Peptides against a protein of PDB entry 7BDX. Designs and how they scored, part 7

Target 1, 212 residues: chain A of PDB entry 7BDX
Amino acid sequence: EMGAAACTLLWGVSSSEEVVKAILGGDKALKFFSITGQTMESFVKSLDGDVQELDSDESQFVFALAGIVTNVAAIACGREFLVNSSRVLLDTILQLLGDLKPGQCTKLKVLMLMSLYNVSINLKGLKYISESPGFIPLLWWLLSDPDAEVCLHVLRLVQSVVLEPEVFSKSASEFRSSLPLQRILAMSKSRNPRLQTAAQELLEDLRTLEHN

## One batch from the design tools (peptide; aimed at target 1 R79 Y117 S160)

Design b1_p9_3_s1 (made by RFdiffusion4, then SolubleMPNN; from b1_p9_3, 6 letters changed)
Fold by OpenDDE base, seed 5:
Structure b1_p9_3_s1 (fold): chain B 212 residues (1-212), chain C 212 residues (1-212), chain A 9 residues (1-9)
Amino acid sequence: as target 1 above (212 residues)
Amino acid sequence: as target 1 above (212 residues)
Amino acid sequence: MAQELREGM
């Protein structure tokens, strides 16, 4: 209980750029982010079968951790820190996104995807995550999720890859051959306006790349 | 482990006035400070006999909690919050300072005393803590501590009472009758320059009050 | 330009 409360407050204040700088300027940042990955992994591994997210202290604690990572990644120096000094955490997030089934731990998936998207704002971060083993299959696995917010953040991450020619060129063949086009087309007709727009924009970007 | 790491980072960033304002501006502050008191109490109650502070995750967690309270109390709005909305926490800190033996949990005592001193900067805070049952006997109990830092912060808290006529007048009789003068005189000869100075200043303040 | 995502409590 107390740990979750402290972590939640840390999440809240981490919305400030100055707080992120303070977190990273301390001598405990490396340890914190190392244990963060381990804690998130332990939580996901503790989920038996198709167990959904519980509104428990443990769940709230893990949400706060994922929120902190997201807010750190929202800052330029935070992205640099994560990509330089916390690669294992990024690897863990990618692994956990693969371990979770469609519809399982939706809020956690969203937060983890938001963190990866924020990392992808930097070319160095985008290169790192996109060159991770099984990255493209992982995107399609995640795109099979029934949740609109999960799918939205997957589409945004896909767009980050597609809009960076230096990255996209390395995986263009795999990307084109495995693209779940029918799923993306279905999302372009979604009643969710954010999902609809993201899917439409991605389809336009892909059409532009086919003509070039 | 993770809770202690998160709490330690929260302690570190709470050194900023803006972070304290952010903590208090959130919807979780009340819960956090309520559980803080309970956690600190549980820790102290778990200490069997003359057990000293351990360099454990649990000890570090409690130190971080006490550090956060201290940093919150260092800000005007934080003092107002503690005195208005977290009185139970202040009562708990006073109780725990009484429950700990001389030489037991020295670092925790220092942090708790620092928090009370910071609260005492406001007249409202000083009134609240000084009107707590057994406050004067508690000060003398704490002044029996062999640790110079504990004694320093006790002397500073005593000085806060003595320098506020509106507060001192209410307990002047009890204060004068129970004053451990020989102990304070011994501290005025301490090799610790901070303790020596604090004891000398208090003795001067007391002499001034005897002539008025 | 990509806009960072922040998540509050």
Scores: peptide ipSAE 0.150, ipTM 0.860, DockQ to the pose 0.080
OpenDDE base, seeds 1, 2, 3, 4: peptide ipSAE 0.142, 0.149, 0.145, 0.148; ipTM 0.861, 0.858, 0.861, 0.860; seed 2 fails the geometry check

Design b1_p9_3_s2 (made by RFdiffusion4, then SolubleMPNN; from b1_p9_3, 7 letters changed)
Fold by OpenDDE base, seed 4:
Structure b1_p9_3_s2 (fold): chain B 212 residues (1-212), chain C 212 residues (1-212), chain A 9 residues (1-9)
Amino acid sequence: as target 1 above (212 residues)
Amino acid sequence: as target 1 above (212 residues)
Amino acid sequence: MAQELLEGM
């Protein structure tokens, strides 16, 4: 309980750039993010057996950790820190997103996808995550999720790849051959306006790339 | 481990007034400080048996909690919060300081005494802690500590009482009858300059009160 | 320019 409460407070205050700088300026940042990845991994590995109740202290703890990573990645110096000094955490997040089934741990997936999206704002971050083995299959796996918010954040991450020619060129063949176009088209007709818009924008970006 | 790491980061960032405001502006502050007191109490109760190594995750966790309370109490809105909404935590800190033997848990004592000193900067806070049962005996018990830093913070807290006539008048008889004058005089000759100065200042304040 | 995503508690 107390660990989750402390982590939740740290998550809340991490929305401030100055707090992110303070976190990173300390001598504990590396250790914190190293253990963060391990803790998140341990949680996901524990799910295969018991339906851990969404409201458990452990779930709240892991949500707060993922929230902290997201908010750190929202800041330029935080992105730089993650990409330069916490690559294992990024690898862990990618792995965990692959280990989770469609519809499983929706809130955690959203937070992890938000963190990866924020990392993708930096070209170095985008290169790192997009060059990860199985990245494109992972995106399509995640896009099969029944949750609109998961799908929204997947589409945003896909858009980050598509909008960066240097990155997209490396994956263009795999991307075109495996693109779940019918799924994206279905999302462009969603009643969720955010999902609808994101799918429409991605379809427009893809059409622009086919004419070039 | 992870809880202690998160709490340590929260402690570090809580040195900022804006972070204290953010902590208190959330809906989790009351719960956090409630559980903080319980966690600190559980730790101190566990000490009677095993020499819990100073470097344990649990020790680090409790030190971070006490550090957070200290930093919250350093800010005016934080003092107001503690005095108005977290009195149980103040009672717990007073109790824990009584439960610890001289020379036991020096670092924790220092942090708790710093928190009480910060609370004492507010007249309402000073009134609250000084009106706690056994407060004066507790100060003298703590002043018997072999650690100069513990004694320093006790002397600062004693000074806060002495400098407030409205508070001091209520305890003046007990204070005069139980004052460990020889101990304070010995501290005024300490090789520790901070302890020496604090003891000298307190002796001067006491002399000024005897002439009035 | 991509806008960063913040998540509150």
Scores: peptide ipSAE 0.173, ipTM 0.854, DockQ to the pose 0.081
OpenDDE base, seeds 1, 2, 3, 5: peptide ipSAE 0.173, 0.170, 0.166, 0.167; ipTM 0.855, 0.853, 0.855, 0.854

Design b1_p9_3_s3 (made by RFdiffusion4, then SolubleMPNN; from b1_p9_3, 5 letters changed)
Fold by OpenDDE base, seed 4:
Structure b1_p9_3_s3 (fold): chain B 212 residues (1-212), chain C 212 residues (1-212), chain A 9 residues (1-9)
Amino acid sequence: as target 1 above (212 residues)
Amino acid sequence: as target 1 above (212 residues)
Amino acid sequence: MAAERRRAM
């Protein structure tokens, strides 16, 4: 209980850029983010099927950890830290997103995807995550999720890849050959306006890349 | 491990006034400080004699909790919060300081005493802690500690009481009758310059009160 | 498109 409460407060205050700088300026950041990955991994491995008690202290703790990573990745120096010093954490996030089934741990997936998107704001971060083994299959696996918010954040991450020619060119063949176009087209007709817009924008970006 | 790491980061960033405001502006502050007291109490009750593994995750966790309380109490709005909404935590700190033997958990005692001193900056806080049952005996019990840093923070808290006539007048008889004058005189000859100065200042303040 | 930084609140 107390650990989850402390971590939740740390998550809340990490919404401030100055707090992220303070966290990273200390000598504890490396250890913290190392054990963050391990803790998240342990949680996911302990899940019995698709049923999760979302209100458990364990769930709240892991949500807060993922939220902190997201907030760190929202700041330039935080992205640099993650990409330079905490690559194992990024690898863990990618792994966990692959280990979770469609519909499983939706809130955690959203937070992890937000963190990856934030990392993708920097070319170095985008290169690192996009060059990870199985990255393209992972994106399509995640797009099969029934949750609109998961799919929204996947589409945004896909768009980050598509909009960076240097990154996209390296995987363009795999991307084009495996693209779940019918799924994205279905999302462009979603009743969720955010998902609808994100799918429409991605389809426009993809059309532009076919004509160039 | 992870809980202690998160709490330690929260402690570090709580040195900022804006972070204290952010913690207190959230809906989780009450719960956090409630379970903080319980966690600290549980730790102290689990101690087997005077031997403490200071490098344990449990110790580090409790130190971070006490450090957070100290940093909250360092800010005006934090003192108001503690005195108005978290009195049980203050009562717990007073209790734990009484439960610990001389030389036991020195670092924790220092942090707790710093928190009480910070609370004492406000007249309302000083009134609350000084009116607690057994407060004067507790101060003298703590002054019997062999650790110079513990004694220093006790002397500062004693000085806060002495320098407030409205508070001091209520306990002046008990204070004068039980004052460990020889102990304070010994501290005024300490090789620790901070302890020496604090003891000298307190002796001067006490002399001034005898002549008025 | 300007990368909309998202803070997880």
Scores: peptide ipSAE 0.077, ipTM 0.871, DockQ to the pose 0.071
OpenDDE base, seeds 1, 2, 3, 5: peptide ipSAE 0.076, 0.076, 0.068, 0.077; ipTM 0.871, 0.871, 0.871, 0.872; seeds 1, 2, 5 fail the geometry check

Design b1_p9_3_s4 (made by RFdiffusion4, then SolubleMPNN; from b1_p9_3, 6 letters changed)
Fold by OpenDDE base, seed 5:
Structure b1_p9_3_s4 (fold): chain B 212 residues (1-212), chain C 212 residues (1-212), chain A 9 residues (1-9)
Amino acid sequence: as target 1 above (212 residues)
Amino acid sequence: as target 1 above (212 residues)
Amino acid sequence: MARELREGM
């Protein structure tokens, strides 16, 4: 309980850029982010057995950890820190997104996807995540999720790849051959306006790339 | 481990006034400080049995909690919050300072005493702590500690009482009758310059009160 | 420029 409460407060204050800089400026940041990945992994592995109450102290603790990672990735020095010093955490987030089933731990998926999207704002971060083994299949796996918010953040991450020629060129063949176009087209007709817009924009970007 | 790491980071960033304001502005602050007292109490109660390694994750966690309380008490709105909304925590800190033996958990004692000293900067806080049952005997118990830093913070807290006529007048009879004058005189000759100065200043303040 | 996402509590 106390750990979850402390981590939740740390998540709340990490919305400030100056707090993120203070977290990163300390000698304890590396250890914190190393254990963060392990803790998130342990939690996700525990889900296959027990109906973990989504409102448990452990769930709240892991949500706060994912929220902190997202807020760190939301600033330039935080992205640089993650890509240079916490690659294992990024690898863990990618793995956990693959291990989770459609509809499973939706809130955690959203937070992890938001963190990866923020990392993708940095070209070095985008290169790192997009070159991870199974990245393209992972995106399509995640697009099978029934949750509109999960799908929205996947589409944003796909768009970050598509809009960067240096990254897209490396995966263009796999991307085009496996693109779940019918799923994206269905999302472009969604009643969710954010999902609809993201799907439409991606379809426009893809059409532009087919004409070049 | 992860709880201690998160709480340690929260302690580090709580050195900022703006972070303390952010902690207090959230709806989670009350729960956090309520559980903080319980966690600290549980830790101190566990010390009577096991040689708890002072460097354990649990020890670090409790030190971080005490550090957060100290940093909250270091600002005006934090003192107001503690005195208005977290009195149980202040009562717990006073109790734990009484339960700890001389030389036991010196670092935790120092942090708890620093928090109480910061609370004593607020007249409402000083009134609350000084009117707590057994407060004067507790100060003398703590002055028996062999640690110079513990004794320094006790002397500062005693000085806060002595320098506030409205507070001192209520306890003046008990204070004068039980004052460990020989112990304070010994501290005024300490090789520790901070302890020496604090003891000398208190002796001067006490002499001024005897002439009035 | 991709807009940064912050998740507040």
Scores: peptide ipSAE 0.088, ipTM 0.858, DockQ to the pose 0.080
OpenDDE base, seeds 1, 2, 3, 4: peptide ipSAE 0.044, 0.038, 0.080, 0.043; ipTM 0.854, 0.852, 0.861, 0.853

Design b1_p9_4 (made by RFdiffusion4)
Pose (drawn by RFdiffusion4):
Structure b1_p9_4 (pose): chain A 212 residues (1-212), chain B 210 residues (1-210), chain P 9 residues (1-9)
Amino acid sequence: as target 1 above (212 residues)
Amino acid sequence: EMGAAACTLLWGVSSSEEVVKAILGGDKALKFFSITGQTMESFVKSLDGDVQELDSDESQFVFALAGIVTNVAAIACGREFLVNSSRVLLDTILQLLGDLKPGQCTKLKVLMLMSLYNVSINLKGLKYISESPGFIPLLWWLLSDPDAEVCLHVLRLVQSVVLEPEVFSKSASEFRSSLPLQRILAMSKSRNPRLQTAAQELLEDLRTLE
Amino acid sequence: SWLLEELAS
């Protein structure tokens, strides 16, 4: 209970750039981010499906961990630190997104997809994520999630890699062969404006790159 | 005059999340949200045989109080703090909406309805408001107000209550059937565009979940 | 709620 309370407080204060700089400056953050991935992996493996039932100081603990990772990656030196020091944590995030079934731990998936988007803002972070093993199959599969917020963060991540045609050029062929054009087109007609324009803007960029 | 000027200044700066977080600790020593409800209750009681005066130092004091409550509930930890600590203030807001006759204190009713909408964003806040005494009769009473802006913010709150699970097993199925569907339909053909669109949106949501 | 926050925006 005490461990989760401290992680929740750290999640609250980690929204500040001054606090994020202080976390990376203290010679204990490397251990914190290594054991963070182990705790997130342990939490996901412990779930035999079901849902989560807002596990008392268990789900709040891993949500605080993913929330901290997201808030750290939101700061320039935070996403820089993560791609240099905590590449194993990025591997764990990408692995846990594929390991989590659609509809299972939706809040955890959005927090994790938000952190991958933030790390992709760093040039090396974009290279590391896009060059990870089944990255393209993972993207199209996360789009098969019924939750609209998960679909929105997948489209935002796809738009981020698509916005760097150099990195996008390495993962050619499968971007044309396997892309769920029908699902992205359905999302460009959603009554939710943020999801609708995210898919509309991604479709504009996808059609423009195939011709230009 | 001095009290209202300081409250208006606080309403201006309360649009910042950093300021809202700083306000939530101050409620301990000086019961800011406890005495806010008393001041708002005292103001409405003082309008015995009369309606609003406006441009007054007293009018702008309670507008600033309701505006501050709204700006605090607009921040996630603000609406979380209100539903945990300031449930009496939420009771006062819900009570004063019912106590205010139609056409009386229109601006105050709109600001109060905006704060309830914001608290309803929080899961416990939604339960607390929807399970409050006389809540459905209050929605009907507020929709009988001639002012379009008040009707719009009632429909926005009703839309917030209609969306999300709320157990869904006839707990929310009866809430939808008990609404003034005729008045919502009349407001769907309204000449006020903002009101017409809110009633239209709410009607779509009522039909979608039927 | 995420959806209600979207509406409130």

Design b1_p9_4_s1 (made by RFdiffusion4, then SolubleMPNN; from b1_p9_4, 3 letters changed)
Fold by OpenDDE base, seed 2:
Structure b1_p9_4_s1 (fold): chain B 212 residues (1-212), chain C 212 residues (1-212), chain A 9 residues (1-9)
Amino acid sequence: as target 1 above (212 residues)
Amino acid sequence: as target 1 above (212 residues)
Amino acid sequence: SPRLEELAE
């Protein structure tokens, strides 16, 4: 309980850029983010089924950890730190997203996807994650999730790839051959306005690419 | 390990006033500081002897908690919060300081004493802690510690009482009758310059009070 | 187009 509370407070205050800088300016950052990856991995491996207790100390703790990573990645120096010094954590997040079934640990998925999206804002970060083994299949696996929020953040990440020619050109063939177009089209008709908008924008971006 | 790491980071960033304000501005502050007291109490109760493993996860965790309290108390709004909304925590700290033997958990004692000193900067805080049952005997118990840092912070707290007439007048009789003058005189000759100075200043303040 | 960072709140 106390650990979860402390980590949640740290998550909350990490919404501040100055706090992120303070975290990263110390000598403890590397160790902290190393253990973060391990802890998240242990949690996911412990999940026996699709049902998790959202209010458990462990769940709250892991949510806070993922939230911290997200908020660090929201800052330029934080992205640099992750991409330069904590690549193992990025690898872990990608792995965990693949290990979770559709509909499983939705909130955690959203947080992890948000962190990856933030990393993708940096070209170096986008290159790193997009060149990870199985990245494209992972995107489509995640897009099969029944949850609108998960799908939303997947689409946003896909859009990051599509909008960067230097990155998209490397995966264009695989991307086009495996694109779940019908799924994305269905999302563009979703009752969820955010999902609908994201899907529509992506479709527009894809059309633009076909003409170029 | 992860809990200690997170709490230590929170401790580190809590050196900022803005972070303290952010912590206290949320809806989680009350719960956090309630659990903090309980956790610290549980730790102290678990100590079987004078030897503790300083590098243990639990020790690091509790140190960080005490550090957070200290940093909160260093800020005006933090003192107000503690004195108005977390009196139980103050009571717990006083109790734990009494439960520890001389030489036991020195680092924790120092942190807790620092927090109480910070609270004593506020008149309302000083009144509250000084009117706590057994406060004067507790000071002398703590002053018997062989550690110079512990004694230093006790002397600083004593000085806070002595320098506030409204508070000192209420305890003057007990204070004068129980004052370990020989101990304080010995400290004024310490090889530790900080301790020596603190003891000398207190002696000067006491002399001034005798002439008034 | 410029993309905005997301905070986890």
Scores: peptide ipSAE 0.223, ipTM 0.858, DockQ to the pose 0.127
OpenDDE base, seeds 1, 3, 4, 5: peptide ipSAE 0.213, 0.217, 0.219, 0.216; ipTM 0.859, 0.859, 0.858, 0.858

Design b1_p9_4_s2 (made by RFdiffusion4, then SolubleMPNN; from b1_p9_4, 3 letters changed)
Fold by OpenDDE base, seed 5:
Structure b1_p9_4_s2 (fold): chain B 212 residues (1-212), chain C 212 residues (1-212), chain A 9 residues (1-9)
Amino acid sequence: as target 1 above (212 residues)
Amino acid sequence: as target 1 above (212 residues)
Amino acid sequence: SPELEELAE
């Protein structure tokens, strides 16, 4: 697939801040990110059950799209663009993360979660995604995933919420009442060092908030 | 079409030397340029007669591909890559320029000719394309095009051959015997200033070679 | 901190 090859190269070069600026400085960026959301949605909706063709051209294409979104969100101007001009894409990513079952499309979930985390670096971005309907239930849905990398990136997103008092205060009641504490405690004992550390840090941050 | 959108953005960012280096520094460049040739060939072969859907997603996709090749060839390392590792693509471009009728796919012809001209900046590239079977007849076939931009870029490519004694000497007999002098003279009177200038300069260069 | 995702393979 030529489209997948082109998208893959675009993903590769999007690791540069200057390339992200160039992508966004053109007159095609809006259309590109609009179709990106639609394409990702179509892919997820076409999945019959839990089967994923991980190495198919179609899968690689969608991975490249998610990678581009992640790399754009890694840059300050990219975050600003996404939150100001591509909210539909962010809404789509949130929806797709909810539509996928635990263990389904793990790599895509990781990339989408990384993109949301990068968006959350901006207070405006964090506010936008955290005020999305069903955001907290979505976090717990994703945290039930058997994959350590999915869980890691969920914990990082949870931490982004917890570390922003202005955001956390708005959802503190729902957050505290629904917190899957036993799951997080189990992750703090994981053999995966990154997951273990992330879970431990989150538990420490939560304890600090309980005392204040 | 998502592929066309991705390819269009890749084309846009490929105007940067650093992006060209990044494209070529990855492990996907060979595959990309291989499929590029195949895709361009498939497009041209799918054209029924002289009809072209200029604004179709498919056409724009192929234009973006040709634009990427042009931008890669504009950089020294890109020319080196094309001549060393993507000769099949260059062969395909030469073939497609021969397969297209006068007036057919004008914009694509211009982009392909620009890419060949950029390749010809390197002596190695110029040698390669000028030693292609049927190269001189191809130049004259293209010079019969009713489009001024096509003709302009053909004249520029002809000039690249004429200005390299080492290359010109190998084909001087065929070149002189088949030169469409009346056509070039007509172009030197064109209302298009760029075409007029290019034709005049070529005629001057040819006169200089006749005296030496 | 932001994370970049590079192409795998």
Scores: peptide ipSAE 0.048, ipTM 0.841, DockQ to the pose 0.103
OpenDDE base, seeds 1, 2, 3, 4: peptide ipSAE 0.033, 0.046, 0.034, 0.035; ipTM 0.839, 0.840, 0.840, 0.840; seed 1 fails the geometry check

Design b1_p9_4_s3 (made by RFdiffusion4, then SolubleMPNN; from b1_p9_4, 3 letters changed)
Fold by OpenDDE base, seed 2:
Structure b1_p9_4_s3 (fold): chain B 212 residues (1-212), chain C 212 residues (1-212), chain A 9 residues (1-9)
Amino acid sequence: as target 1 above (212 residues)
Amino acid sequence: as target 1 above (212 residues)
Amino acid sequence: SSRLEELAE
């Protein structure tokens, strides 16, 4: 209980850039983010099946950790820190996103995807993530999720790859050969307006790339 | 490990007034400070004898909690919150300071005394603490501690009472009848310059009160 | 398109 409460408060205040700078300016940041990756990994490995007790102390704690990573990645110096000093955490997030089944731990997936999206705003971060082994298959695995919020954040991450020529050119062949176009077209007709818009924008970006 | 790390980061960033305001502006503050009191109480009750493993996860966690309370009490709105909404936490801190033996959990005592001192800056806080049952005996119990830092923070809290006529007048008879004058005089000769100064200032304040 | 950072709330 107390650990989850403290971590949740830290998550809440980490929405401030000055708080992120204060976290990263101390000698404790490296240790904290190292243990974060291990804690998230232990939680995902402990999941027996699709039933998650959302209100458990452990779930709340892991959500807060993922929220902190997201809020750190929302700041330029935070992205630099993650990409330079906490690559193991990024590798862990990618691994955990692959280990979770479609429909499993939806809220955690959303938070982890938001963190990867924020990292992808930096060219160095986008390169690191997109050059990770199995990245393209991982995107399509995640896009098979029945949850609209998971799919939304996957589409946004895909868009980050598509919009960066230096990154997209390296993966273009694999991307084109494996693109679940019918799935993305179905999402462009979603009743969820955010998912609909994101799928439509990605389809427009892809059409622009085929003409160039 | 992870809980202590998160709480330690929250402690570090709570040195900012804006972070204290952010903590208190949320709906989670009441629950957090309620559990804080319970957690600190459970830790003190688990102490078997005078040996404390200072490097334990639990010790680090409790120190961080006490540090957060201190930093909240350092801010005007934080003092108001503690005195208006978290009186049980103040009662718990007073109780725990009484339950600890001289020389036991020195670092925790210092942090708790610092929090009470910060609360005592507010007249409403000083009234609340000083009107608590057994407050004067508690001060003298704490002043028997062999640690100079504990004694320093006790003397500062005593000085807060002495300097406020509206508070001191209510306790003046008990205070004068129980004052460990020889102990305070010995502290005014301490090799610790901070303790020496605090004891000297308190003796000067007491002399001023005897002439009025 | 300007990619904007997202905060987790």
Scores: peptide ipSAE 0.232, ipTM 0.857, DockQ to the pose 0.127
OpenDDE base, seeds 1, 3, 4, 5: peptide ipSAE 0.231, 0.230, 0.231, 0.231; ipTM 0.858, 0.858, 0.858, 0.857; seed 4 fails the geometry check

